# Designs tried in a protein design run: peptides against a protein of PDB entry 6RGO. Part 184

Target 1, 392 residues: chain A of PDB entry 6RGO
Amino acid sequence: MALKLLGFNQDATCFSVISSNKGVTIYNCDPFGKCFELEKSTSNDEELDFLVEMLFSTSLIAVVDKTIGASKRKKLKIVNTKRKATICELTFPHEIMDVIMNRKIICVVLKSDQIFVYDISCMKLLRTIDVRGEKLKSTSKFRNSEAVGDIGVRVSLSTDNNSILCYSSYSKSDKENAPLNDIVVFDALKCIQINVLPAVHQSNIVCIACSPDGMLMATASEKGTIIRVFKTIDTENDEPILVNEFRRGSRPSRISEMKFNHDNTLLACVGESDTIHIFALPVTTTEADANEDDTLQQSSHSLSSSINGLQYISKGLANRFGKIIVSKIPTQSQQRHVAYIKIPENAKYRIGFPKDTTNTIHICGEDGNYLVYSIPRNEVGPCTLVKSNTFD

## One batch from the design tools (peptide; made by RFdiffusion4, then SolubleMPNN)

Design b2_p14_5_s3 (from b2_p14_5, 5 letters changed)
Fold by OpenDDE base, seed 1:
Structure b2_p14_5_s3 (fold): chain B 392 residues (1-392), chain A 14 residues (1-14)
Amino acid sequence: as target 1 above (392 residues)
Amino acid sequence: SKIEEIKELLSEIP
């Protein structure tokens, strides 16, 4: 059967899939099994397309039926899975491209490059962000929306209560074809722009991940060769702080998803390549915990020796046009993965980090495999398969 | 109400 992966929930306790024969199915990870099914509304052999965002392990899901008709693609349903009932429906002026949520916020991304920010507790609209509207004030030419293939606004939301929203924006360029290579950091609760990171890549950003606490973000471009990790809020001399630059590979390959683990020590990426890459992040010691026992220092030292903390202060090369371009870290200082998982060629996989086990990763494939891997801590190498299940 | 039901489901978050 053709499966289409929708992904893991925020804590990797569940994942959702579209089955061509059944509709949307949500699986529980442990114990492994079906926990919800949304049947096809139509008996037609049409390719099913849905957006499903699950709110942690709760009975609340956001659903968009994208299968048939432009009208359905504009409707967000909030569904109670226990009751199999729609609680409320929101209608948007344009097709819904993405839906993300946390404990406080729902963000709805439209094909118009608009982001609608809602308070989940009352379904009140807090903000409409018009990512094009900021560009249109600078450039009178409407990009014909037809030529924008798979390049739209990308978003990521912190899973905590801080509700830090990172989104891709158009660089301020007099060129008709300004790329989506800026990042805006936005407080979704206060509805305030916190930071703008200009030109974090040379090409359009296609993947963003926010850390659970909202303090870090990872970005990848269409090339998918380099992943950059930035601080979201903190700046140094009004310049963005580049924490890490990771090399996924030398060959271009699209990254479809990135995730931080719950303690911000690992970043995983997956995409069109035969390999899930896992990178180690330097532990940001907050100055407060520097006073407790000497004994834990010895185990962290062995991995830290290769992480020469080049705080690469990206001296923004102010190009002649006043654009701060994040300077490329020299290729020699680009960190590699610390761990990897081999996946079948052409299989789409999704990734999730469970909350309770910082060195475990959950993965699921359109091949019908749900796999749990242990991540090595002290050596660079393959992850170890701990558990496997199949789904259809 | 619809909002009370949403708040109830939000309380299921661990």
Scores: peptide ipSAE 0.662, ipTM 0.969, DockQ to the pose 0.838
Fold by OpenDDE base, seed 4:
Structure b2_p14_5_s3 (fold): chain B 392 residues (1-392), chain A 14 residues (1-14)
Amino acid sequence: as target 1 above (392 residues)
Amino acid sequence: SKIEEIKELLSEIP
């Protein structure tokens, strides 16, 4: 059977798949098993295409049926999985490309490069972001709509209540084919632009991950060789703060998904390569106010490898046109993965970090494998398989 | 109502 992965929910407690024969199936990770099934509405042997976003482990899902006809591709259904019933339906002017949600917000990305931001609690539209319209205020030309069907606006949303939305935007270049290589950081609740990171890559951004708390963002271009991690809100001298630059590989390979773990200590990436890469982030010691009390000496041997030497190369070379060019970290100072998982070639995998176990990663493949790995902290090496299940 | 049902489902978030 052809499986198509839809991905994990926000806390990696569930994942969703499309089975060509059955429709959409949602699996619970622990205990492993089917928790919901949405049967295909048609007996036709048409290739099933769906967007499904699950709200944590709740009975609320957002569903877009993309299988049949241009009209369905414009409809977002909010479904109660317990009742197997549509609560409400939203219709959009253009095809839905992506749907993301957290406890507060639903974001709907359209093929028109529009982002519709909704308050989930009442399904009211808070904002329409027109990424093309914002470009047109700076550059007179629309990108030709016939550009390679897979390059559009990318979005990521913090899983917390802060609801930090990161999205790719068009650079303010006078060039007709301005790349989607700027990032906008947006408060989705207040509907305010917080920050703009200009030209974070040379080519189109194809993958974005926001940290669960919304304080960090990872970006990858269509080259997928370099991953950059930025602070989302904080700036230094009105310049973007580059926290890390990671090297996934020497060869171009598309990154399809990135995720932070819940404590912002790890970034995982997956894509077209035979390897899931896991990178270590510097522990931002939030000065937790040392309120005094209780003594539980968990001797976390923090291997504080004092990576002292990452000077914030906030040397944004403002080129002659006032664009901040994020300085490339020298190739020798580009961090490699600290851990990895080998996956079958040509198998699409999705990744998730569970909330309660910051050193664990969940992965699922179009090969029908759901796998739980332990991430080594004290050594650079392969992750250890802890649990495996199969699905169909 | 539809909004009450959504609020009920939002209360299922741990």
Scores: peptide ipSAE 0.667, ipTM 0.970, DockQ to the pose 0.838
Fold by OpenDDE base, seed 2:
Structure b2_p14_5_s3 (fold): chain B 392 residues (1-392), chain A 14 residues (1-14)
Amino acid sequence: as target 1 above (392 residues)
Amino acid sequence: SKIEEIKELLSEIP
């Protein structure tokens, strides 16, 4: 049977799968089992295509049926899984490409490079972001949707109540084919642009992850060789703060998903390669809690690997247009993974971090495997398989 | 209402 993975929910308590025979199935991770099934609307042997986003462990899901007809691809259904009923339906002017949500916000990404931001509690539109409209009136030649592959606006939303939205934007270049290599940081609740990170990669950004608290962002380009981590809100001398630059590999390979763990200590990435990579982030000690005197000298031998945080003050070579080009960190100073998982090359995998166990990762594959791995703390090496289940 | 039902489901978030 052909399986297509939709992914984990925000806290990795559930994951969603399309089965060619059954439709959409949602699995609970612990205890492992089916918690919801959406029946196939058609008896035809048509390849099923859906977007399904689950709101944490709740009975609320957002569903887009992409299988049949251009009209359905423009409809977002909010479904109560307990009642098996549609609560409301929203219709958009263009095909829905992505849907993300947290406790406060639903973001809907369209093929038109528009982001619709809704207050989930009342389904009111807060903002329409036109990512193309920030480009001057360059001729509306629709990128012929045939030749430019899966290059669209990418988004990530913080899972907290702050609702920090990060999205890819087009570089201000007079070239008709300007890359999607700028990042905008947006307060989705206040509807205010907080920050702009210009030219974070040389090519289009194809993957973005926001940290759960919205304080960090990871980005990867079409090359997928380098992952950059930035602060979202904080700036140094009005310049973006590059926290880390990670090397996934030397060979180009698309990254399909990245996620932070819940304490911002780990970043995982998965894609077309045979390897899930896990990177360690430096613990940003917020200076604020320095005042409480509790002298508990618990000598946690945290191997402070003195990752000398080379404050790569990106001496932004101000290009002729005043854009800060993030200087390439020398290949020798690029951090590698601290842990990895080997996966089948022919199976797409999705990743999730559970809230309660910061050193555990959930993964699921189109091969029908749901796997739980323990991440090594004190050594660089493979993750240890803790639990495995199969699904169909 | 539809909004009341959404608010009920939002209350299920841990």
Scores: peptide ipSAE 0.656, ipTM 0.968, DockQ to the pose 0.837
Fold by OpenDDE base, seed 3:
Structure b2_p14_5_s3 (fold): chain B 392 residues (1-392), chain A 14 residues (1-14)
Amino acid sequence: as target 1 above (392 residues)
Amino acid sequence: SKIEEIKELLSEIP
């Protein structure tokens, strides 16, 4: 049967799939089993297409039926899975491209490059973000969106209460084909733009991940060879906003999903390649005021590879010229993965990090495999398979 | 109400 993966929820306790014969199925990860099914509304052999976002392990899901007709593609249903009932429906002016949620916020991304931000608790619209802005509305004949591939506004939302929204934006280049290579950082609760990272890649950004706490973001371009990790907030300290640059590979390959683990120590990526890559992040030790006394020389060999070669182009020059010259981090400072998982070629996989086990990753494939891997801490190498289940 | 039902489901978040 053709399976289509929708992904894991925020804490990787559940994952959602589309089965061509059954409709949407939600699986629980532990104990493994079906927890919800949304039956196919149509008897026709039409290819099922849905967006489903689950709110953690709750009975609340957001559903968009994209299978039939332009009208359904504009409707977001909030569904109670215990009652098998629609609580409310929202209708949008354009097709829904993505839906993300956390404890406070629902963000709805439209084909019009608009982001609608809602307070989940009352379903009130807090903000409409127009990523194209008013100036671009005049000249943009609707790109016949069929031929320009899956290049739209990408979003990621922190899973915490801070509700930091990161989204891709068009560069201010006077070119008719400005790339989606800027990142905007937005406080979704306060409805305030808190940062703008211009030209973080040379091409369109196709994948964004926000850390659970909203303090970090990861970005990948269409090339998918380099992943960049940024601080979301400018610290008063002259610390670089660019924290890490990771090399996924030498060959171009699309990254479909990235996720941080719950303690911001790991970043995983998956896509069109036969390999899930896991990168180690430097633990930003918040210098808790270590009161002087306990001299316990735990020689934690922090792999502080001294990034001595980052010429600090001071914050002052970046603001004045509007180009964050992402100083070409010398190719020598690009870290590789610390761990990996081999997956079948041409199988689409999704990834999730469980909350309680920071060194465990959940993966599921369109091949019908749900797999739990242990991530090695002390060595660079393959992850170890801990548990496997199959689904149909 | 619809809002009360949403709030109840939000209380299921661990």
Scores: peptide ipSAE 0.662, ipTM 0.969, DockQ to the pose 0.806

Design b2_p14_5_s4 (from b2_p14_5, 7 letters changed)
Fold by OpenDDE base, seed 3:
Structure b2_p14_5_s4 (fold): chain B 392 residues (1-392), chain A 14 residues (1-14)
Amino acid sequence: as target 1 above (392 residues)
Amino acid sequence: SAIKEINELLSEIP
């Protein structure tokens, strides 16, 4: 059967798939098994297309049926999986491209490059962000939006209560063809822009990940060769906003998903390549936790030797207009993966980090494999397969 | 109420 992966939930306790014969199935990871099924609304052999966002391990899902006609593609259903019932429905002016949520916020991304931000607790619209309208306030003409169907606004939301929203925006270049290569950091609760990171890549951003706490974000362009990690908030200290630059590879390859683990020590990426890459992040010791338990000191010492190379992030020349020139980390200081997983060629995989085990990664494939890997701590190498299950 | 049911489901987050 043709499977299409929808992905893991926020804590990697569940994953969602589209089966061509059954509809949407949600699997529990541990114990492994089906926890929910949404049957096809139509008997037609039409290719099923859905957006499904699950709120952690709860019975709340957001569903968009994209299979039938332009009208349904504009409808978001909030569904109770225990009752198999729609709680409420929202209708949008344009096709829904993405839906993300946490305990506080639902964000709905439209094909119009609009982001609708809702308070989940009352389903009240807090903000409409018009990424195109922000571009127009800069002297750049509208691109005719028709031609590049696959390059839209990308979003990521912190899984915590801070509800930090990172989204791709159009650069203020006078070029008719301004890329989606700026990042806006937005407090979704306060509805304020916190930061703008200009020109973080040379081409359109196609993947964004926010850390669970919203303190870090990762970005990848269409090239997918370099991943950049940034602080979301300007620290008063002269610390660079660009904290890491990782090399995934030398060959261009689309990154489809990136995720941080729950303690911000690891970043994983997956895409069109035969390899899931896992990168180690420097532990940003916020000075605030220096007063509690002495016990965590022992594990940090082994990775510290590689961090001394970061001091030579040359203060990028602040050009006259206060543009944060993303100081190109010298190609020699581009960190490689610390761990990897080989996956079948042409198999689409999704990734998730479970909350309880920071050195474990969950992966699932359109080949029907659900796999749990252990990430090596002390050596650069392959991950070890711990558990495998199959699904149909 | 839809809002009541949403808040009941939000309470299922561990």
Scores: peptide ipSAE 0.683, ipTM 0.971, DockQ to the pose 0.810
Fold by OpenDDE base, seed 2:
Structure b2_p14_5_s4 (fold): chain B 392 residues (1-392), chain A 14 residues (1-14)
Amino acid sequence: as target 1 above (392 residues)
Amino acid sequence: SAIKEINELLSEIP
């Protein structure tokens, strides 16, 4: 059977899949098993296409049926999984490309490069973000090249109550073909732009991850060779703070998903490659806890020794054109993965970090495998398989 | 109401 992965929920307690015979199935991770099934609306052998976003482990899901007809692709259903009933339906002017949510906010991304921000508690529209801006509305050349269908606005939302929304935006270039290589940081609750990170990559951003607390953001371009991690809110001398630059690989390979763990100590990435990469983030010891004298010599042998070489070369080369070129971390100081998982070639995988176990990663594949791995702390190497289950 | 039901489900978040 052809499986299509939809992904994990925010806390990796559940994941959703499309089964060609059944429709949408949601699995619980622990105990492993089916918790919800959405049957096909039609008996036709049509390839099923859905968007499903879960609200944590709750009975609230957002569903878009993309299988049949352009009208359904514009409809968002809020569904109660316990009742198997639609609570409400929203209709959009354009096809829905993505849906993300947290406890406060639903964001709906349209094919028009618009982001609709809703207060979930009352289903009221707070903001419509037009990423193209007013100038590009007149160039109604929809790039009708079917091949361009995969480059659109990317979004990520913090899972906390701060509701930090990060999205890709078009660079301020007078060129008709400006890349989606800027990032905007937006307070989705207050509807305020907090920060703009200009030209974070040379090509279009294809993957974004926000940390659960909204304080960090990871970005990857179409090349997928370099991942950059920035502070979202904090700036230094009105410039973006680059915290990390990671090398996934030397060969171009698309990254489909990135996630932070719940304590911001790890970043995982998955995509078209045979390898899930896990990177360690430096723990910013806030100096604030220096005063409590309590002599608990927990010998956390910090792997701190090798990270000393990141001289913040805050040499903002303000090139003459006012573009803040994010200072490239020298290729020698680019960190590699600390851990990895090998996955089958041509199998699409999704990743999730559980809340309670910061050194555990959940993965699921279109091969029908749900796998739990332990991440090594003190060595660079493969993750250890802890649990495995199958699904159809 | 739909909004009442949404808020009931929002209260299920751990």
Scores: peptide ipSAE 0.676, ipTM 0.971, DockQ to the pose 0.869
Fold by OpenDDE base, seed 4:
Structure b2_p14_5_s4 (fold): chain B 392 residues (1-392), chain A 14 residues (1-14)
Amino acid sequence: as target 1 above (392 residues)
Amino acid sequence: SAIKEINELLSEIP
């Protein structure tokens, strides 16, 4: 049977799949098993296409049926899985391309490059972001979006209550064909633009991941060779802070998904390659935990280690048409993965980090495998398989 | 109401 993966929920406690014969199935990760099924509405042998976003381990899901007719592709259903009932339905002017949610916010991405931001608690529209309208104000020309079928606005939302929304936007270049290579950081609750990261890649952004706390963002372009990690809110002299630059590989390969773990120590990526890559992030010690008054008297030895601050003056090649974020990180200093998982070639996989185990990763494949891996801490190497289950 | 039911489900978030 053809399986299509929809992905994990925010805490990797559940994952969703489309089965050609059954419709949508949601699996619980631990204990492993089917927890919900949404039957296909038609007996036709049409290829099933759905969007399903699950709200953590709750009985709330957002569903878009993309299989049948242009009208259904514009409808978001909020469904109670316990009752198997639609709670409410939202209709949009254009086809829904993506749906993302957290405890506070639902974001709906349309084929029109519009993002509708809702307060989930009252289903009130807080903001419509018009990424094309912002472009038109800057570039005066409509891209006929017809020809570039698979390149649209990408979004990621923090899983916390801060509800930091990162989305791809069009560069302010006077070029008719300006890429989706800017990132906007948006407070989805306050409806305020916090930051703009201009030209974070040379080509369109195809993958974005926001950290659970919304403090970090990872980006990948169509090339998928380099992953960049930025601070979302913080800036240095009104310039974006590049925290990390990771090399996934030397060969172009599309990255379909990236995820941070819950403590921002790991970034995983998956895509068209035979390898899930896991990168280590520097632990940002937030100075907040310094207030435990642990009175231990230990002696004042003044090791004055002179950390010579090598000011890497990145020669920003300011090409005439915009500040490209030039990597300050030398190509030789691009960090590789610290861990990896080998996956079957041509099998699409999705990834999730469970909340309770920061060194564990959940993966599921269109091959019908649900796998739990342990991530090595102290060595560069393969992840260890801890649990395996199959689904259909 | 739909909003009441949504808020009941939001309370299931750990």
Scores: peptide ipSAE 0.687, ipTM 0.972, DockQ to the pose 0.811
Fold by OpenDDE base, seed 1:
Structure b2_p14_5_s4 (fold): chain B 392 residues (1-392), chain A 14 residues (1-14)
Amino acid sequence: as target 1 above (392 residues)
Amino acid sequence: SAIKEINELLSEIP
């Protein structure tokens, strides 16, 4: 059977898949097993496409039927999985491209490059963000929608109550073909723009991850060779703070997903390559907890010898046009992965970090494998397989 | 109501 992965929920307790024969299936990770199924409503041999966003381990899911020819591609359904019933339905003016949620917010991304921000508790629209409209005030030409269907606005939302929304925006270049290479940081609750990071990559941003607390974000371009990690809120002299620059590889390869673990110590990435990469982040000691844990300093020192080359190149070189160019960290200071997982070639995988085990990663593949790996702490190397299950 | 049911499900979040 052809499987299509929808991904893990926020805490990696469940994952969703599309089966060509069954429709949408949700699996529980521990104990492993099927917990929900949404049956295919049509007998047609059409390739099923869905968006399914889960609200943690709850019985609340957001569902969009994206199947080609479906009149439903503009409809968001909120479904109770215990009742197998639609609670409410929202209809949008354009096709839904993405849906993300946390405890407070639902964000709906449209093919029009609009982001609709809702308060989940009352399903009230808080804001419509028009990512094109900020540019259209200067340039009348809509990019003809014939541009390769895979480049659109990317979003990530913090899983906490702060509800920090990071999204890709069009660079302020007067060029008709300006890339989606700016990042906007937005408080989704207050509906306030917090920060703008200009030109974080040279090409379109295709992947964004926000940390669970919303304090960090990771970005990758179409090249997928470099991952950049920034502070979301904090600035230094009105300049974006680049915390890390990671090298995934030397060859271009698309990154499909990135995730932080729950304590912001690890960043994982997956995509079209045969390798999931896991990177270590420096522990940002907030000044407050400096007193008690003298014992953890010794183990951090061995990893810190490779980290001590983090010159905060906070100085964005303002180009001759006053545009902040994120200074390329010298290739010698680009950090490599600390751990990796080999996956089958051409198999699409998704990743999740469980909340309770900071050194564990969950992965699932379109090959029907659900795998749990242990991440090495003190060595650079492969992750160790702890559990394996299969699904159909 | 739909809103009541949503808030019941929101309360399932640990």
Scores: peptide ipSAE 0.678, ipTM 0.971, DockQ to the pose 0.810

